# Peptides against a protein of PDB entry 5CWW: the designs that were tried, part 46

Target 1, 194 residues: chain A of PDB entry 5CWW
Amino acid sequence: VPKLQGPFDFDLNPEDEQDDEVELKDIYVIGEKPRVADLMRGEEEELEMMKEDQHNGLSLNIICLLSTSGQVKICLDIDGVEAQWLPPRSKNKRLFAPPPEPPSLLTFQTFDTLKPAEVTPDGWPMFSEDATSPYSFYVTHPAGITYISLTPWVFRLESELQSDSEAGTEFRIDLLAKGQGSERDRIFTQTRTQ

## One batch from the design tools (peptide; aimed at target 1 F111)

Design b2_p30_8 (made by RFdiffusion4)
Pose (drawn by RFdiffusion4):
Structure b2_p30_8 (pose): chain A 174 residues (1-35, 56-194), chain P 30 residues (1-30)
Amino acid sequence: VPKLQGPFDFDLNPEDEQDDEVELKDIYVIGEKPRNGLSLNIICLLSTSGQVKICLDIDGVEAQWLPPRSKNKRLFAPPPEPPSLLTFQTFDTLKPAEVTPDGWPMFSEDATSPYSFYVTHPAGITYISLTPWVFRLESELQSDSEAGTEFRIDLLAKGQGSERDRIFTQTRTQ
Amino acid sequence: EEEKREETLEALKKALEKHSSERLRLPFEE
């Protein structure tokens, strides 16, 4: 039985989130690829409101177990800092009028690319893609350049990143 | 390579903090 890791602290998490934004209904994880895509796990979170949050696993989740009984507790040991994810982007997929209080929006994988996926909700369906942004970040991680890292990263963070388009809307039908 | 990767990821965190108003709580528009 491995150690339960969490609750993960969302670094740069949006402040003043509403109840239907904090409440989660689905999770979709795009695993890191071997060193084609991003060498990081991408943790996608879907709220009741239809809000989607794209988080990056900067620290890297790895194998962990609780300590053996052989280990003696040390008083001057530091408290274990909680695990962390980096909140890259957060965006709505529903208008406020489309949000149902007890709605169950769902993730779906795209057959052609793991970096594209769908959100399904009684209000409609939405296509989402993280490309080419995830490729640009991976290229910078594999950069052969001596310098310019902070400069290039600033442009990438300024980049709009993921793209999202509604493909279907259900009208006056719950 | 590991040190450069760590530097890149730290730079990303700082850049994301700087551009947070452009990327968080983005409303849906049809």

Design b2_p30_8_s1 (made by RFdiffusion4, then SolubleMPNN; from b2_p30_8, 14 letters changed)
Fold by OpenDDE base, seed 4:
Structure b2_p30_8_s1 (fold): chain B 194 residues (1-194), chain A 30 residues (1-30)
Amino acid sequence: as target 1 above (194 residues)
Amino acid sequence: DEEKRKRVLEALKEALKKNKSLLHRIPFVD
């Protein structure tokens, strides 16, 4: 039973995640890149894609979630939630419209950015973008700054999503799931001056 | 092909469930 936690339904939760422990502090969204097949409709989009060939983005939205403890969840929007403009709160509570099923997020990876000793009850880790790459970002905390890069797997996943052949897809996806996932590197640690 | 994309994502879901290595909360270790 997908546990409806918050505004997102998680199709895969880490088994190690105790439901009570994850107070989310920040969300970082990497918007989907247009699908190559969809880009063929506009000459300008083709030109942008050819220029972006070096930065083949993922044709899925990536939702990164950050907890107070510095845990990062990297989730994929598999349902393709178009930013539906919140319909104007029409006063008529259509009582019986089943609440739109929250978008299903596929948890791809979870990892810590803080050591247990760095976690504080009042800790406020935050995401910040990397201007050099759309698939890289930082987690900033008073204890330190951690660089995260999704580049090791994003391109491979996109290649499978765009492939015309099913041959070997399962094998390559298995390799992707067995891989190291995202790059994580602590670029700065605050030395507690005792 | 949207059907193919769906199949890829389903395969990914199953692969992640099977291997659990990425879903496991990887601690920050020096």
Scores: peptide ipSAE 0.596, ipTM 0.944, DockQ to the pose 0.784
OpenDDE base, seeds 1, 2, 3, 5: peptide ipSAE 0.593, 0.593, 0.593, 0.594; ipTM 0.944, 0.945, 0.944, 0.944; seeds 2, 3 fail the geometry check

Design b2_p30_8_s2 (made by RFdiffusion4, then SolubleMPNN; from b2_p30_8, 12 letters changed)
Fold by OpenDDE base, seed 5:
Structure b2_p30_8_s2 (fold): chain B 194 residues (1-194), chain A 30 residues (1-30)
Amino acid sequence: as target 1 above (194 residues)
Amino acid sequence: REEKRKRVLEALKKALKKHKSSLHKLPFVD
C-alpha cells in the first residue's frame, strides 16, 4: 500500500507567506536525473547514452507549487523523497523510534505569474509541460500564459553537485543564489473580450 | 561523494537564506 507522503516542511519560505494563506492549485514535479555514480554500475553502452542525458538534468527532484494567485514556488527535494510504501506489518513496532522527520523541501525561488489585477478568487492556474525541455514549463491561467525555465540555474547547480573539487563551490553557489533565478516570460495575455 | 553533495546543499541553503530577497517573492512586472 502506498504511504501517504506529507506534510512536507518547506525550508526558506518567505516570512510573510503564512503557509495557511497559500491555496495550492497544482503541483509540477520534475524528476531527478540519475547521478553519474549510480549510472557507472550499468552496462558500458547504456552508460554513454545516459552520460549525455546527465549533462542535461539535475540530480535532485524539483517540486513546483502553484497557488490560486499564480504564485510559483520552486522547491528542491534535498532529502531525495522516494515513493514510500507502508512498512510491512512487522510485529516489532520499535515503540521508541522517533517518527522520522518529515521530508523537507528547500525553497529555491518564489515568484508571481499574475499581476494583482489578474488574480481572481476562482482562478485555477495550471502547469503544463514544455515538450522541448523537462526544465521548462508553462503556467496557464485565464488571464494569460507564462513561460518558466529553470535552465538558468539547474545546470549550474548540477555542476556543483557533480564536481569532485570543493574549490570555488561556495563562491559559485553564492553567485547562483544572487542570480535572477528562473526565467519568467509572459508569452500570452488574454485581451479582455468586450 | 555524498558528503560533498551535502556540503553543496548546505552551502546553497546558506546562500539562499542570505540572499532570500533576490530570489523570493519576485513580483510580476511587465
Scores: peptide ipSAE 0.536, ipTM 0.892, DockQ to the pose 0.824
OpenDDE base, seeds 1, 2, 3, 4: peptide ipSAE 0.535, 0.534, 0.534, 0.534; ipTM 0.892, 0.890, 0.890, 0.889; seed 2 fails the geometry check

Design b2_p30_8_s3 (made by RFdiffusion4, then SolubleMPNN; from b2_p30_8, 12 letters changed)
Fold by OpenDDE base, seed 2:
Order: sequence, then C-alpha cells, then structure tokens
Structure b2_p30_8_s3 (fold): chain B 194 residues (1-194), chain A 30 residues (1-30)
Amino acid sequence: as target 1 above (194 residues)
Amino acid sequence: DEEKRKQVLEALKKALAKHRSSLHRIPFVD
C-alpha cells in the first residue's frame, strides 16, 4: 500500500500570501527523470534511447499547486521524496523514533493564471497535462484556459545539476532564479454572454 | 557529483531567497 506522504514544508513561500490564496484545489506532479548515473546500471541498448530523453528532463520532482484564485505555485523536491510504501505492520512500532523531518519543497515560482476580475469564490481551477510535452500543462478555469511551460528553466537547471564545472555556477543560477522563464499563455478566454 | 548537486541546489535556494520579493506572485499580464 502506498504511504500517504506529507505534510510537506514549503521553503521560500511568498511573504504576501493571503489566507484566501492558500486554498489548494489541485496538484500536478512532474516526476523526476533518472540521472545518467542511475541509468548506467541498466543494459546499454536501453540507455541510448533514454539518453535522448534524459537531456530534456529534470532530475528533481516538480510539484505544481493550484489555488482557488488561479495561483500556481511551482515547487521543487530538493530532498528527493521517494515513493514510500507503508512499512509492514510490524507489531513493534518503535513509538519513539523521532518523526522524520518532513520533506521540504522549495518554492521556485508563484504566478497567477487569472486576472483579479476573473477570480470567483466558487472557482475550481484544474490542471491538465499536455500530451506533447512532459514539462507543459494547462490550467482550466471557467474564465479561461492557460498554457504553462516549464521547459526553459528546467533545461537550464538540469544542465547546472549535471555540470562537472563549478565555475560560474553561482552566477548562472542567479540568472536562472531572476529569469524564471516559465512560459504562460492564455489560449482561451470565456466570453461572458452579455 | 552528489556534492556538486547539493551545492547547486543550495545556490538556487540562496538566489531565490535573494530575489523573493520580486520573483514570487507574478500577476497575470495580457
């Protein structure tokens, strides 16, 4: 049986988050791609096909959170939260194991998908996948549909994670943080029938 | 490789913290 994971601690949340913006309605998880070092344990032939896919993936889980207000929070799993199975019901629950420190999620970016005038108290935004890209998705709300792509910064971050050189890493990471190159495009807006 | 990875992630955390006020809560712009 899968272990229910959580609660998660959120590092670097926006300071100005209002309580009404914190009501989560949906979650979208982009699983990590295996690191090249992890694949080298497999058969060489499967390695070549996976190498092409590896260059385009992030070796971190991405957790996207969607609020009632249409705010999207992009979080990175820095600790590498692995799928945990419920420990076998061994009768000897060592009651006194210190609770494992909750895994921390790093808040990478927070952005709106709705205009303030489009936000409704009963709004139920939802994520949907983009079948054409593992790092792109849609946010659907009664007011409209917004396309989101994480591809630009995902590639850059993975390049730094895989780089053998420490030279200039801090500078490039600073630029990555400043740029936060998530693409956001409203592809459909619901016209209010006057 | 793992130590470098950790350093990159720490650098990212520091960079995000430095720019927190400007990077978070990007409004929807037409």
Scores: peptide ipSAE 0.556, ipTM 0.918, DockQ to the pose 0.819
OpenDDE base, seeds 1, 3, 4, 5: peptide ipSAE 0.557, 0.556, 0.558, 0.555; ipTM 0.918, 0.918, 0.919, 0.918; seeds 1, 3, 4 fail the geometry check

Design b2_p30_8_s4 (made by RFdiffusion4, then SolubleMPNN; from b2_p30_8, 14 letters changed)
Fold by OpenDDE base, seed 3:
Structure b2_p30_8_s4 (fold): chain B 194 residues (1-194), chain A 30 residues (1-30)
Amino acid sequence: as target 1 above (194 residues)
Amino acid sequence: REEKRRRVLEALKKALEKNRETLHRIPAVD
């Protein structure tokens, strides 16, 4: 029987989250790209085609969460949450095994897509994909549409994850964390027809 | 290679901890 994964614990979650920020309406998952090391074991020809795609991918799963208020939470699966199966009912249940720690996600970034005046109790924000990039997507709400791209930091993070050198890694990671993070652009705003 | 990856992720976690206030609850763009 598949083990239900969740609830997830959020590492580095915002402090003092409001109830409306916690109420999730949608989830958008970006699956990990294969690691270069894993691809090097394959045929050389497949490696060349995937090199271009690898430069634009991340070898971590990304989980985007959308609240009723239009807040987006970008989370990283740093532990590599794989599909788990329920352990076979072995008779020797170690009664004293600490419950397995719930899967944890690392909260990378949290941002709003709606202005406070645009938030409605009956608002139904939704994710939609960008067909041109797996790391870009839209948040659609009756008040407007926001384009989001993770590409500014995804590439840099993957470069560090694939680097054979530790030289300058901490510095570049610090710059990544101090940056603007995800790109955001309000591409459409609904004009209230009076 | 896995050890290096782990170190990068640890560095990321530390960097995110240091910049937690600037990475969370970022207002909507105009």
Scores: peptide ipSAE 0.623, ipTM 0.952, DockQ to the pose 0.842
OpenDDE base, seeds 1, 2, 4, 5: peptide ipSAE 0.627, 0.620, 0.615, 0.620; ipTM 0.952, 0.951, 0.950, 0.951; seeds 1, 2, 4, 5 fail the geometry check

